# Peptides against a protein of PDB entry 6B4J: the designs that were tried, part 26

Target 1, 315 residues: chain A of PDB entry 6B4J
Amino acid sequence: DITMQWYQQLQDASMQCVLTFEGLTNSKDSQAKKIKMDLQKAATIPVSQISTIAGSKLKEIFDKIHSLLSGKPVQSGGRSVSVTLNPQGLDFVQYKLAEKFVKQGEEEVASHHEAAFPIAVVASGIWELHPRVGDLILAHLHKKCPYSVPFYPTFKEGMALEDYQRMLGYQVKDSKVEQQDNFLKRMSGMIRLYAAIIQLRWPYGNRQEIHPHGLNHGWRWLAQILNMEPLSDVTATLLFDFLEVCGNALMKQYQVQFWKMLILIKEDYFPRIEAITSSGQMGSFIRLKQFLEKCLQHKDIPVPKGFLTSSFWRS

## One batch from the design tools (peptide; aimed at target 1 L215 Y254)

Design b1_p15_7_s2 (made by RFdiffusion4, then SolubleMPNN; from b1_p15_7, 5 letters changed)
Fold by OpenDDE base, seed 5:
Structure b1_p15_7_s2 (fold): chain B 315 residues (1-315), chain A 15 residues (1-15)
Amino acid sequence: as target 1 above (315 residues)
Amino acid sequence: MFPDLPDAVVERPEI
């Protein structure tokens, strides 16, 4: 399976990255610990400062992240910080930065769907300049949300139930599994972030270059989802989230082929979702239904709320 | 009227 091979390759690369900077992370030296903390803050704080408020602030954040990844000193916590302070500094920063982008999908986008766009445009722009960060974003995303691949983890003989729940993307703390609503909320945030990344380009980059992980991956994701059996509540939820965020972009890119896909979803795949939907899960199903029917009736997919406009970049 | 539906196995369009 090509999809599973790709998943495994990204996980292996992520694991190898962790091993590469293990000396920095496990050091008992006071100076090394200080460097680690400074690098971690320098990588993650700018991402947490991303907001929908002003394009100028977003540019400053981007420039700071790019400078850090380029080996230039940056100001963080009142100190000058550089990845050159430790031979493992760059690998560590790339990993932590990628982890933080996915975490913003999981937390910020999950609670505020509009936050997907400013986070995604920075992530896309950084990915264009730093491909390894992009691969690590995918690795973190796939591990936390296997539905972003997509694949559905299966229970294996001898596996602990908690480990299986974690593989499915659930948080398990003190032998208590996360509530389904919170789980779906986090998965939705990550899918929405992914759907935003694949369609957005950093406006101050080289626009002649191909998107490093563009809308063709959105089409691939949809095709793979439709070639799989639906999961109860999960498929209806995430398919809606994906189409709401990137459906307009897919429509513009693939035109007639996109509409064929949407009809296939409505006529062939949607009955399969209905067949596995319980009365308690009807909310997600009805939301998807209404979205598909409206889009087919109007022959249009609306631009998502929070999409970045030219006025945003002038602010 | 939309053209014929794709097969049940959806493939990525040629771009």
Scores: peptide ipSAE 0.017, ipTM 0.598, DockQ to the pose 0.057
OpenDDE base, seeds 1, 2, 3, 4: peptide ipSAE 0.015, 0.017, 0.018, 0.017; ipTM 0.589, 0.587, 0.607, 0.591; seeds 1, 3, 4 fail the geometry check

Design b1_p15_7_s3 (made by RFdiffusion4, then SolubleMPNN; from b1_p15_7, 5 letters changed)
Fold by OpenDDE base, seed 2:
Structure b1_p15_7_s3 (fold): chain B 315 residues (1-315), chain A 15 residues (1-15)
Amino acid sequence: as target 1 above (315 residues)
Amino acid sequence: MFPDLPDAVVERPPI
C-alpha cells in the first residue's frame, strides 16, 4: 500500500530526527539545557500567538519563524536565540515547530475552528521555504490523527489495549481512555488544520511555485476515505470537518469532477455511514447530511468561517 | 472500491 509506505517513511524520518538531537535533549550540561529551553521557546511561542492577530502581526510571526529556521538570531524571552548555538539546534527547532503546529490543530482549532486559517497559512508558507518542517508536520499529524493519512490502525496479536487506543489517536492516562467527545474534538481540530493547509498559500511567497502539499492531497484524502469502510461517528465527523473547511476550494479547483465526488458521497457512501450510526451518534450524521443536502441544493459550497480575506492582509 | 474512484484518481486528481 503506497499510502502506508508514505506514512511509515514520514514516521521513520521523524524518529531519525529525534535521534539526531538526542544529545541536546539528554544533556546534563546547564548551558545545553538553557539552549534547549531557549530554542524550544523560540520555536513554539510565535506559533501560539497566531490565532489572536491581524495580517501585519501574522507577517511578523512568519518572519521570526523563518529567520530562526534560516540560522539568523531572533529575540525570544529577552534573549538572542539562534539554532547555531548547538549543532543539533536546527533539527530540534524543526521538530518542535512542526509538533507545535499540529498541537495548535489539536488544541486551538479544536476549540476555535476559525483559528485553522491563520495557523495554516503560516504553516504552508514555512513548509514552502523549509520542506523538512512540512514532512515533520505530516509525521506529527499522522501519528496523532491516523485519519489524516487516512488509515484505521488495526489491533495486532499481543498488543496491549492501551497501546491500540493510543494508535487510534486516543489519549490514555492512568489506564483511563479519553472520552469519545474529547477525542473527536481533537481529531476535528487536526483535520480542519490539515484541510486549511492544503488550500492556503503564503501571500508574500512565490505563489507561482507548486504548493508543497496542495489540493491534490485533498482529492487523495477523499478518495481514500471513500474506499474505506466507515467508522462509527469518526467518519461522519471528520468528513464534515474536511468538506466544511476545504470543500469550497476543491469545488473551485476540480469543478464538475468534485460535484461527482460529492454526489457519490451523498448517494453511495452516506447510506454506509447511516448503517453503522447508532441513535447516540446521530448528531455528526445529521450534520453531514444537512451539509451535503444544502451544498447539492444550492450548487455551492460556502467559504468557511474564518477564511482569510484581502482585508485581513491589509490590517 | 468505488467504481467511479479508481486507484488512479487517488494518485492523479483531475486537472
Scores: peptide ipSAE 0.029, ipTM 0.681, DockQ to the pose 0.106
OpenDDE base, seeds 1, 3, 4, 5: peptide ipSAE 0.018, 0.019, 0.018, 0.017; ipTM 0.610, 0.631, 0.615, 0.620; seeds 3, 4, 5 fail the geometry check

Design b1_p15_7_s4 (made by RFdiffusion4, then SolubleMPNN; from b1_p15_7, 5 letters changed)
Fold by OpenDDE base, seed 4:
Structure b1_p15_7_s4 (fold): chain B 315 residues (1-315), chain A 15 residues (1-15)
Amino acid sequence: as target 1 above (315 residues)
Amino acid sequence: MFPDLPDAEVPRPEI
């Protein structure tokens, strides 16, 4: 399976990255520990400062992240910080930055769906300039949300239940699995972030270049989902999240083909989702149904709430 | 009426 090979390659690259900077992370030296903490803060704090308020502020954050990844010194916590302070500094920063982008999907976007767009446009722009960060974003995303690949992890003989739950993307702490609503909320945030990344280009970059992970991957994702058996509550939730965020962009890109896909979802795939939907899960199904019916009736998918306008970039 | 653009099959990548 080409999809599973791609998944595994990204996981292997991520694991190899961790091994590469292990000397920095495991060092007992006080100076190395200080450098590690400074680099970690320099990588993650700018991402946490991303907001929907002003395009100028977003540009400053982007420029700071790009400068850090380019080996330039940046100010962080009142100190000058550079990846050149340690031979493993760049690998460590790329990994932690990518991890932080996915965490913002998991946490911030999960709670505030409109936050997907400013986070995604920075992530997309950084990915264009630093492809390794993009690969690491995918690796982190796929590990936390296998539905972003998409694939459904299978229980293997002899596997511990907790390990299987973690493979499915559940958080398990103190032998307690997270509640389904919290799980779906986190998965939704990550899918929404992904759906935003694949459609957004950094407006100050070279727009003549092909998007490093563009809408063609969105089309692929939809096609793969439709070829899979639906999962109870999960499929209806994430399909809605994806289409709400990137459906307008897909409509503009694929036009008639997009509408054929929406009809296929309504006529062929919905009955399969309905057949596995319990009465307690009908909310997610109804939300998806109403969304698709409205879109098909109006022959339009609305621009998602929080989409970045020209006025945002002038602020 | 959606204009008859050629029947590009919805790519169903085999998983």
Scores: peptide ipSAE 0.019, ipTM 0.607, DockQ to the pose 0.044
OpenDDE base, seeds 1, 2, 3, 5: peptide ipSAE 0.012, 0.016, 0.017, 0.017; ipTM 0.547, 0.593, 0.608, 0.590

Design b1_p15_8 (made by RFdiffusion4)
Pose (drawn by RFdiffusion4):
Parts: C-alpha cells; structure tokens; sequence
Structure b1_p15_8 (pose): chain A 315 residues (1-315), chain P 15 residues (1-15)
C-alpha cells in the first residue's frame, strides 16, 4: 500500500498537469496550433536524436533541452522558439518531454537494448536539474508499464476481458489486440530503461547533489516482485532483462545482500515458475536460469552490454 | 519468513 499510495500520488499529480495547460491543447485557432506544434516539435526531437556515437555530441542534446526547459531560446527548424511565448508552454513541454523518454524506451530500447544507457543518462541528468520532469516520467512509465511499479493489476470481477487487457498495458483498438510478442518487448524496453536510469549519473556540470531516483529503488523492485507470486511469461522475462542491465551495479552496492537475493530465486523462486508456466511459454524461464547459472558460479554479473565507456565520454 | 528476511532492505545507497 505504501507503494500503491505512492503510485497514485504521481498518477493524479500528472492529471493535475494534464489540466494546468488545459486550453493549449484544446485550441483550434491557427496561431493556437502553430504554438502547440512548434513546442512539441522542438521538445521531443532532441530525445529522438540520442545516439550511441559519442558523449561529446550527447551533451548538445542535454544543453538544448536544458535551455528549452529553463526558458532560454532554442534553435528549431526554421526560426528559433522558446517557452516564453506562452505561460502554459512550460507545464506542457514538461509533459510531452516526459512521455518521450518512456516512449523512446518503449520502441527503441525494446528492439536495441544498448541504447538504454545513452538515453538514461540524459534523463537521469534532466531529472536532477528539473525534478518536476522526473515525477512526470514516473507517471507515464508507471501507467504504460505497471510492472515497473511493480504491481500486477488484479482482475476486477464482472468485467469484460478487453477491458482487462488494456489495464495490463496492452495496446488495443476497436477490434485489434496487441499480440503477446509485440507486447512483451514494449515492457522489456521500458524497464531496461528504468534499470539504466537508476544506476547512471550525468557526468558533466560537476554536481554534488544526489541521484534523484537512487539505486535503492532497484533493490525494492527486485524485492517487491520476488515476494509475490510470478506471472507466467511476464515475470521471468522482466526479471531477466532488469538484472542484465542493473545486476552489475547492485552487486557492487549491496554486495552480499544482493547475492542472497539471487540464491533465493535460484532455489525458491524458480520452482514458483516451473509450475505456473505452461510448456508453451518456458522460453523466458529458461533464459533466466542460463543467466544465473553462470553469474552464481562466476561470482560476477557481466556489465550490461552497451555501457557507456570512458572512450564514449571523451570522444 | 526466511524469504522476507533475505528480501529485507539494507542500508540505503548514496549516489
């Protein structure tokens, strides 16, 4: 409940932000749409540009967002734009910027697991300088993936199925329901991004402040799920690509206590899945063992493939 | 009980 109460605090806090700019979106004038168009444009593209080429140019995207959020003018396609144009623009850009980070994790990181880090460092950096943006990220991240909270949505009695599948985060339209394959990845990329944000810190600016969403939330996440019965395919999958990304940082921080948590899922939580999962979906549960059978004996959890090296930063 | 003791959160991390 401590988590479910905190879960609601962010959600209804985000709905307050959906209304604070109410009128900027619900506007049909010509100029009214041009403004709504130029802001969302110049605020959600730099996030899409986040590449793995170098941290040298990765700073440009960070600065371009810091200037845009802090109110300074920002060069956009054509003429320069700024938030000072409209008082509602700031509380609007922070909304659309937050969704883009999770969205970039939704599409890009689900397919390309390594791009989770170059995106997370910009987000973990912008979270410091502007905490308001972070709560909004925790807002969108949580609804589109309630498994990141982590809370498994229970079935509410007397309701149709298509109503329930939407609560699980499946993308559904009038008649189309998102397949399970093209769904499981959209959740992987989301918590792989979440597992990266909590362990990374923006290097530049020399800040003595602390990580806004510390690695502590990584421990609670593993603990909060491992105490409850696992879902068939979702848990064994998400439990793997979270440890592959953040298992190295947790091993260093919570040295022995983290290993105890691992020799638990090996002999106490694995059986909790072998029966729950049918023979048609053991694919996820198998990767989870192949991941631990090594890590437990090697006494090491490999650094996530795609970690930003020193060469990436200087270069 | 032993599971809950293992899952108990240790001292916080400062980053």
Amino acid sequence: as target 1 above (315 residues)
Amino acid sequence: AAVEEILQEPAPAVD

Design b1_p15_8_s1 (made by RFdiffusion4, then SolubleMPNN; from b1_p15_8, 9 letters changed)
Fold by OpenDDE base, seed 3:
Structure b1_p15_8_s1 (fold): chain B 315 residues (1-315), chain A 15 residues (1-15)
Amino acid sequence: as target 1 above (315 residues)
Amino acid sequence: SEIEKILQPPEPVIQ
């Protein structure tokens, strides 16, 4: 399967990246440890500072990240930090940066859905300039949220239950699996971030170029979902998340063809979701149903809350 | 089929 091959290739690349900077991460030398920590902070702190407050601040964050990835020194924690401090510094920073973007989806976006957009626009812009970071974002995203691929991991012979649960995206601590609500919350955040990334372009870049991972991947994602048997609660939840965030963009991009897809979801796919939805899971199904019905009725998909406007960039 | 057509990646209408 081509989708699974793509998934595996990204995972392999991510694993190879980890091996590449293993010297830096495994070093017992005090100076190397210091460099590692400085690089880690330089890579991750700017991402954590992304907010919906002002476009000018967002630009500063972007510039700092780009400078770091470009081999230029940046100020972090009161110190000058550069990826040139270690031969494995760039690989390490790219990996940690990508990881942090996904983590912000998992945590920040999960709790505050509107945060998806400022994070995503920075991620998209960095991806445009640094393709390897984009690949690593996908790798991290796919590993934490296989539904972003999408695929549904299967239990294999000889596999430990906990490992299977982790493959599904659950956190397992002390042999206790994460509660379903928390699981879905995290998955929602990551899907929303992904849906935002594929539609946003950094406004200060070369927007004439093709998006490195654009809305065509949104169409692909939907098509793959529709070709799969739905999972209880998961499919309804994430499909809603995805459509709420990027439905407007897909509508504008693909127009009539996208409306046909929405009708297909309503008429053909909804019954399949409903058939596997328990009474306790009806909330997610109803939310999706109401959203789709409203969109079809009004022949419009609303711009998502938190979408960045021109006024944001002037601030 | 119509379903197959819908699921095929379309060309963007607006670039």
Scores: peptide ipSAE 0.165, ipTM 0.796, DockQ to the pose 0.617
OpenDDE base, seeds 1, 2, 4, 5: peptide ipSAE 0.131, 0.039, 0.119, 0.115; ipTM 0.787, 0.621, 0.780, 0.778

Design b1_p15_8_s2 (made by RFdiffusion4, then SolubleMPNN; from b1_p15_8, 10 letters changed)
Fold by OpenDDE base, seed 3:
Structure b1_p15_8_s2 (fold): chain B 315 residues (1-315), chain A 15 residues (1-15)
Amino acid sequence: as target 1 above (315 residues)
Amino acid sequence: DEIKKILAPPEPVVQ
């Protein structure tokens, strides 16, 4: 399976990355610990500062992240911080930065869907300049949200139930599994962030270059989903999230072929979703149904709320 | 056959 091979390759690369900076993370030396914390803050705080307020602020954040990844000193917590402070500093920062982007999908976007776009445009721009960060974003995303691959993890003989639940993306704390609504909320945030990343380009970069992970991956994702049996509640939820965020972009990019895909979803895939949808899960199904019907009726998919406009970049 | 064509990634349409 080519999809599973791709998944595994990214996970292996991520694990190898962790091993490369284990000296920094496992050090008991006080100076090394200080460097680690400074680097971690320098990598993550700018991402947390991303907002929908002003384009000029996004540019400042982008420049700071890029400077850090380029080996230049940046100000963080009142101190000058550089990845050159430790031989493993760059690998560590790339990993933590990628992790933080995905975490913002999991938390910020989950709670505020419009936040997907400013986060995604920064992530896309950084990915363009630092491909390893992009691969690590995918690795973190795939691990936390296997549905972003997409695939549905299977229970293996001898596996603990909690481990299986974690593989599915659930948080398990004190032997208590996360509630389904919270689980879906987090998955939605990550899918929405992904859907935004694949369509956005940093406006101050070289836009003549190919997107490092563009809309063709959006088509692939949809195709893979349609080739899979739907999962109760999950498929309807995430399919809606994905289409609401990047449906307009896919429509513009693939035009007639994309409309054929939407018709296929409505006519062929919908009955399969409905067949596995319980009465308590009808909300997600109805939402997807209404969205598709509206799009097909109007022959248009709206630009998603929160999409960055020219006025945003002039602010 | 039509379903197979839909599921195959198309080339982007030039705007």
Scores: peptide ipSAE 0.034, ipTM 0.698, DockQ to the pose 0.558
OpenDDE base, seeds 1, 2, 4, 5: peptide ipSAE 0.031, 0.031, 0.033, 0.031; ipTM 0.686, 0.696, 0.605, 0.694

Design b1_p15_8_s3 (made by RFdiffusion4, then SolubleMPNN; from b1_p15_8, 10 letters changed)
Fold by OpenDDE base, seed 2:
Order: sequence, then structure tokens, then C-alpha cells
Structure b1_p15_8_s3 (fold): chain B 315 residues (1-315), chain A 15 residues (1-15)
Amino acid sequence: as target 1 above (315 residues)
Amino acid sequence: SRIKEILKPPEPVIQ
């Protein structure tokens, strides 16, 4: 399966990255430990500072991250920090940065859906300039949210239940599995972030390159979902999340072909979702239903709330 | 089939 091969390749690359900087992470040298912590902070703090407040601030954050990845010194925690301070510094920073982007999807976007767009536009811009960061973003995203691939992990003989639950994306602590609502909330955040990334371009790039991971991957995602048997609650929830965030962009990009896709979802796939939806899961089901019906009726998919406008970039 | 054709990745519309 091509999709699973792609998934595995990204996971392998991520694993190799970890092995590459293990010297830095496992070092007992005081100076190395200091460098590690400084690099970790320099990579992650700017991402946490991303907000919907002002475009100018977002540009500053972007420039700082790009400078760091470019081997230039940046100020972090009152100190000058550079990836050149350690031969494994760049690999470490790229990994931690990518991890942080996904974590923001898992946490910040999960709680505040509008946060997806400023985070995504920075991630997209960085991805354009630093493809390895993009691959690592996908690797982290796919591992935490297999539904972003998409695929549904299967239970294998001899597998521990907790391991299976983790493969599905659940957090398991002290032999207690995460509540379903919290699980879906985190998955939603990551899907929304992904849906935003594939449609956004950093506006200050001077390169007229194609999007490194654009809307064609949105089409691929939908196609793959439709070729899979739906999961109760999960499919309805994430399909809605995805379409709400990038449906407008897909509509504009693929026009009539996308509407055919939407009709297929409503007429052929939606009944399959309904068939596996319990009474306690009607919320996500109804939400998806209403969204599809409204879009088809009006022949329009609205621009998502939080979408960045020209006025944002002038602020 | 109709489904197979729809699920095939389309060419993006150039605007």
C-alpha cells in the first residue's frame, strides 16, 4: 500500500533523526546539556508565541525560527543561541520544532480552533524553506494522529492493549485510557492544523515555488477516507473538521470536481457513517450532516472562522 | 466506476 509505505518512510526518517542527535541528548557534559536546553527553548518558545493578534508579530516569529534553522544566532532566554554550537544541533532543532508545531495542533488548536491558521501559515512557510522540518511535522502528526495519514491501526496478535490504544492515538497513563471526548478533541486539533497547512502559503516568500504539501494532499486524504470503512464517531468528527477548515480552499481549487466529491460524501458515504453511529454519538453525526446539506444547498463552502485576511497582515 | 473516477486526483484549476 502506497499510503502505508509513505507513512513508514516518514517514521523511519524521524527515527533516524533521533538517532542522529542522540549524542547531544544523552551527553552528560555540562556544556552540552546547556546547549541542548538552549536549543530546545529556541526552537519551541517562538512557536508557542504564535497568536492571532498581529501579522507583524507573526513575521517576527517566523524570521526568528528561520534564522535559527539557517545557522544564524538568535536571542533566547537572554543568551545567543545557534545550531552551530553542536554538530547535532540542527537535527535536534528541526526535530523539536516539528514536534512543537504538532503539539500546538494537539493542544492549542484543540482548544481554540482559530489558532490553526496562524500556526499553519508559519509552519507552511518554514516547510517551504526547510523541507526536512516538513517531513518531520508529518512524521510527528502521523504518529500522534494516524487518521491524518489516514489509516486505522489494527490490533495484532500478542499486542498489549495499552500499546494498541496508543497506536490509535489515545493517551494512556497509569493503565487508564484517555476519555473519548478528550481524545477526539486532540485529534480534531491536529486534523484542523493539517487542513490549514495544506492551503496556506507564507505571504512574504519571494520564491514562486509550488506548495511543498498542498491541496492535492487534501484531495488524497478525502479519497483515502472514502475508501475506508468509517469508524464510529471518529470519522464523522474528523471529516467535519477537515472540510470546515479546507473545504472552501478545495472548492476554489477543484471546483466542479470537488462538488462531485462532496455529493459522493453526502449520498454514498454518509449513510455508512449513519449505520455505525450510536445515539450517544449523534452530535458529530448531525454536525456533519448539517454542514454537508448547507454547503450543497447554497453551492458554497464558507471561509473558515479565523482565516487570515489582508487586514491581519497589515497589523 | 463513478466512485473510482471521482476519487482519482484531479488536475487543479489554474486561476
Scores: peptide ipSAE 0.039, ipTM 0.728, DockQ to the pose 0.564
OpenDDE base, seeds 1, 3, 4, 5: peptide ipSAE 0.036, 0.035, 0.036, 0.033; ipTM 0.713, 0.711, 0.720, 0.708

Design b1_p15_8_s4 (made by RFdiffusion4, then SolubleMPNN; from b1_p15_8, 8 letters changed)
Fold by OpenDDE base, seed 3:
Structure b1_p15_8_s4 (fold): chain B 315 residues (1-315), chain A 15 residues (1-15)
Amino acid sequence: as target 1 above (315 residues)
Amino acid sequence: SRIKEILKPPAPVVQ
């Protein structure tokens, strides 16, 4: 399976990255610990600031992240911080930065869907300049949300139930599994962030270059979803999230072919979703159905709320 | 089939 091979390759690369900076993370030396914490803060704090700022401030954040990844010193917590402070500093920062982008999908976007766009445009721009960060974003995203690949993890003989639940993306704390609504909320945030990344380009970069992970991956994701049996509640929820965020962009990019895909979803896939949907889960399916039927009726998919405009970049 | 045509990777339309 080509999709599973791609998934595994990214996970292997991510694991190898962790091994490369284990000296920094496992060090008992006080100076090394200080460097680690400074680098971690320098990598993650700028990302946490994205969701509430104007276009001009977003550019400042982007420039700071790019400077850090480029080996330049940046100010963080009142101190000058550079990845050159440790031989493993760059690998560590790339990993933590990628992790933080996905975490913002999981937390910030999950709670505030509009936050997907400013986070995504920074992530896309950084990915363009630093491909390894992009691969690590995918690795983190795929691990936390296998539905972003997409695939549905299977229970294997001898596997602990909690481990299987974690593979599915659930958080398990003190032998208590996360509630379905919270699980879906987090998955939604990550899918929305992904859907935003694949369509956005940093406006101050070289836009003549091919998007490092563009809308063709949106088509691939949809095609893969449609080739899979739907999963109760999950498929309807995430398909809606995906289409609401990047449906307009896919419509513009693929036009008639995309409309044919939407018709296929309505005619062939909806009955399959409905067949596995309980009465208590009908809300997610109804939301998807109403959205898609409205789009087909109006022959238009709206620009998502929170989409970045020219006025945003002038602020 | 209809499904095969739709799921085939499309060429992007130039805007």
Scores: peptide ipSAE 0.042, ipTM 0.734, DockQ to the pose 0.557
OpenDDE base, seeds 1, 2, 4, 5: peptide ipSAE 0.041, 0.036, 0.034, 0.041; ipTM 0.727, 0.726, 0.598, 0.728

## One batch from the design tools (peptide; aimed at target 1 L215 N216 R220 M261)

Design b1_p16_1 (made by RFdiffusion4)
Pose (drawn by RFdiffusion4):
Structure b1_p16_1 (pose): chain A 315 residues (1-315), chain P 16 residues (1-16)
Amino acid sequence: as target 1 above (315 residues)
Amino acid sequence: SEEFEQLFEEALELSD
């Protein structure tokens, strides 16, 4: 409940932001759409540019967003644009910027697991400088993936199925329901991004402040799910690609206490899945063991493939 | 189960 109450605080807080700019979106004038068009454009593209080439150019995207959010003018395609054009633009750009980070994790990181880190450091940086943006990220991240909270949505009695599948985060239209394969990845990329944000810190600017969403939320996440009965395919999958990404940082921080949590899922939580999962979906549960049978005996959890090296920063 | 509950309680006490 402490979590579910905190879960609602962010959700209805985001709905307050959906209304604070109400009128900027619900506007049909020519100029009214041009403004709504140029802001969302110059605010959601720099996030799409976030590459793995170098941290040198990764700073440009960070500065371009800091200037845009802090009110300074920003060079866009054609003429320069700024938030000072409209008082509602700031509380609007922060909304669309937040959704893009999770959306970049939704599409890109789901397919390319390594791009989770170069995106997370810009997000974990911008979260420091502007905390308001972070709560909005925790807002969108949580609804599109309630498994990141983590809370498994229970079945409410007397309701149709297509109503329930939407609550699980499946993308559904009039007649189309998102397959399970093309769904499972959209959740993996989300929590792989979440597992990266909590362990990374923006290096530049020399800030003595603390990480806005500390690695502590990584411990509670593993603990909050491992205490409850696992879902068949969702848990064994998400439980793996979270440890592959953030298992190295947690091993260093909570040295022995983290290992105790691992020798538990080995002998107490694995059986909790072998019966729950049918023979047609053991694929996820198998990767989870192949991941731990090594890590437990190697006394090490490999650093996530795609971690930003020193070479990446200087270069 | 008790070890899980203890880890969960320890997680509520932890800070950075």

Design b1_p16_1_s1 (made by RFdiffusion4, then SolubleMPNN; from b1_p16_1, 6 letters changed)
Fold by OpenDDE base, seed 1:
Structure b1_p16_1_s1 (fold): chain B 315 residues (1-315), chain A 16 residues (1-16)
Amino acid sequence: as target 1 above (315 residues)
Amino acid sequence: MEEFKKLLEESLKLSD
C-alpha cells in the first residue's frame, strides 16, 4: 500500500530527526538547556501569535520564522537567538516548528475554525521554502490524526488497549481516555488545518512554483476515504470538516470531476455512513447530509468562513 | 456512477 509506505517514510524521517537532536534535548549542560529553551521559544511563539487580525502582522511572523530557519538571528524573549548556537539547532527548530503548527490545528483551529486559514498560509509558505518542515508537519499530523493520511489503525495481538487508543488519536492520561467529543474536536481542527494548507499559497512567494503539497493531495484524500469503510461518527465528522474547508477549492480545480465525486459521496458512500450511525451520533451525520444536499442543490460549494481575502493582505 | 467509482479505484491503483 503506497499510502502506508508514505506514512511510514514520514514517520521514519521524523524519528531520525528526533535522534539527530537528541544530544541537545538530553544535555545536562546548563548552556545547552538554555539554548534548547531559547530555540524552542523562538520556533513556537511566532506560530502562537498567528491571528486573523492583519495581513501585515502575519507577514512579520512569516519573516521571523523564515529568518530563524535561514540561520539568521531573531529576537525572542528579549534575546538574540539563532539555530547556529548549536549544531543540532536547525533540526530541533524544524521539528518543534512543525509540531507547533499541528498543535495549533489540534487546539486553536479545533476551538476557532476560522484560525485554520492564517495558520495554514504561513505553514504553506514556510513549507515552500523549507520542504523538511513540511514533511515534519505531515509526520506530526499523521501521528496525531491517522485519518489525515487516511488510514485506520488496527489492534494487534498483544497490544495494550491504551496504546491502541493512542494510535487512533485519543489522548490517554492517567489511564483515562478522552471523551469522544473532545477527540473529534481535536481531529476536526487538524483536518481543517490540513484542508487549508493544501489550497493556500503564501502571497509573497514565487507563485510560479508548484504548491509543495497542493490540492492533488485533497483529491487523493477523498479518493482514499471513499475506498475505505466508514468509521462511526469519525468519517461523517471529518468528511464534513474537509469539504467545508477545501470543497470550494476542489470544485474550482476539478470542476465536473469534483461533482461526480460529490454525487458518489451522497449516493454511494453516505448510505454506508448511515448504516453504521447510531441514534446518539446523528449530529455529525445530519450535518454532513445537509451540507451535501445544499451543495448539490445549489451546484456550488461556499467559500469557507475565514478565507483570507485581498483586504486581509492590505491590512 | 459505477464507472466513476471504477475510475477512482483505478486512479488509486495507478498511483501505485
Scores: peptide ipSAE 0.035, ipTM 0.746, DockQ to the pose 0.231
OpenDDE base, seeds 2, 3, 4, 5: peptide ipSAE 0.031, 0.035, 0.032, 0.034; ipTM 0.709, 0.746, 0.708, 0.739; seed 2 fails the geometry check

Design b1_p16_1_s2 (made by RFdiffusion4, then SolubleMPNN; from b1_p16_1, 8 letters changed)
Fold by OpenDDE base, seed 1:
Structure b1_p16_1_s2 (fold): chain B 315 residues (1-315), chain A 16 residues (1-16)
Amino acid sequence: as target 1 above (315 residues)
Amino acid sequence: MKEFQKLYEESLKLTD
């Protein structure tokens, strides 16, 4: 399976990256520990500062991240920080930055769906300039949310139940699995972030270049999800999240073919979701059904709430 | 499902 090969290649690259900076992470030297913490803060704090407030502030954050990745010194916590402070500094920063973007999907976007767009446009712009960060974003995303690939992890003989639950994307703490609502909320945030990344371009970059991971990957994702057996609650939730965020962009890109896909979802895929959905889980399916039927009725998919306008970039 | 795969493949041909 080509998709599974791609998944594994990204995971292998991510694991290799971790091994590359292991000397920095495992060092007992006080100076190395200080450098590690300074680099970690320099990589992650700017991402945490991303907001929907002003385009000018978003540009400052982008420029700071790009400067750090380019080997330039940046101010962080009142200190001058550079990836050149350690031979493994760049690999470490790229990994931690990518991890932080996915974490913002998992946490911030999960609670505030509109936050997907400013985070995604920065991530997309950084990915365009730093492809390795993009690959690491995918690796982190795929590991936390296998449905973003998409694939369904399988239980293997001899596997611990907790390990299988973690492979499915659940958090397991003190032998207690995460509640389904919290799980779906985190998965939703990550899918929404992904759906935003694939459609957004940094407005101050070279727009003549091809998007490093564009809408064609969104179309692939949609086709692959629909070719899989639906999972109760999960499929309906994530399909809704995806279509709400990038459905308008897919409609504009694929036009008639997109509408044919929506008709097939309604006619052929909805009965399959309904057949596996219990009465207590109908909420997610009903939400998806109502959304899709409204889109078909109006022959339009609305621009998602929080989509960045020209006025945002002038602020 | 075969129909979704067909639509996907058709979409690739239009973008090439």
Scores: peptide ipSAE 0.098, ipTM 0.756, DockQ to the pose 0.511
OpenDDE base, seeds 2, 3, 4, 5: peptide ipSAE 0.047, 0.053, 0.040, 0.066; ipTM 0.684, 0.695, 0.686, 0.751

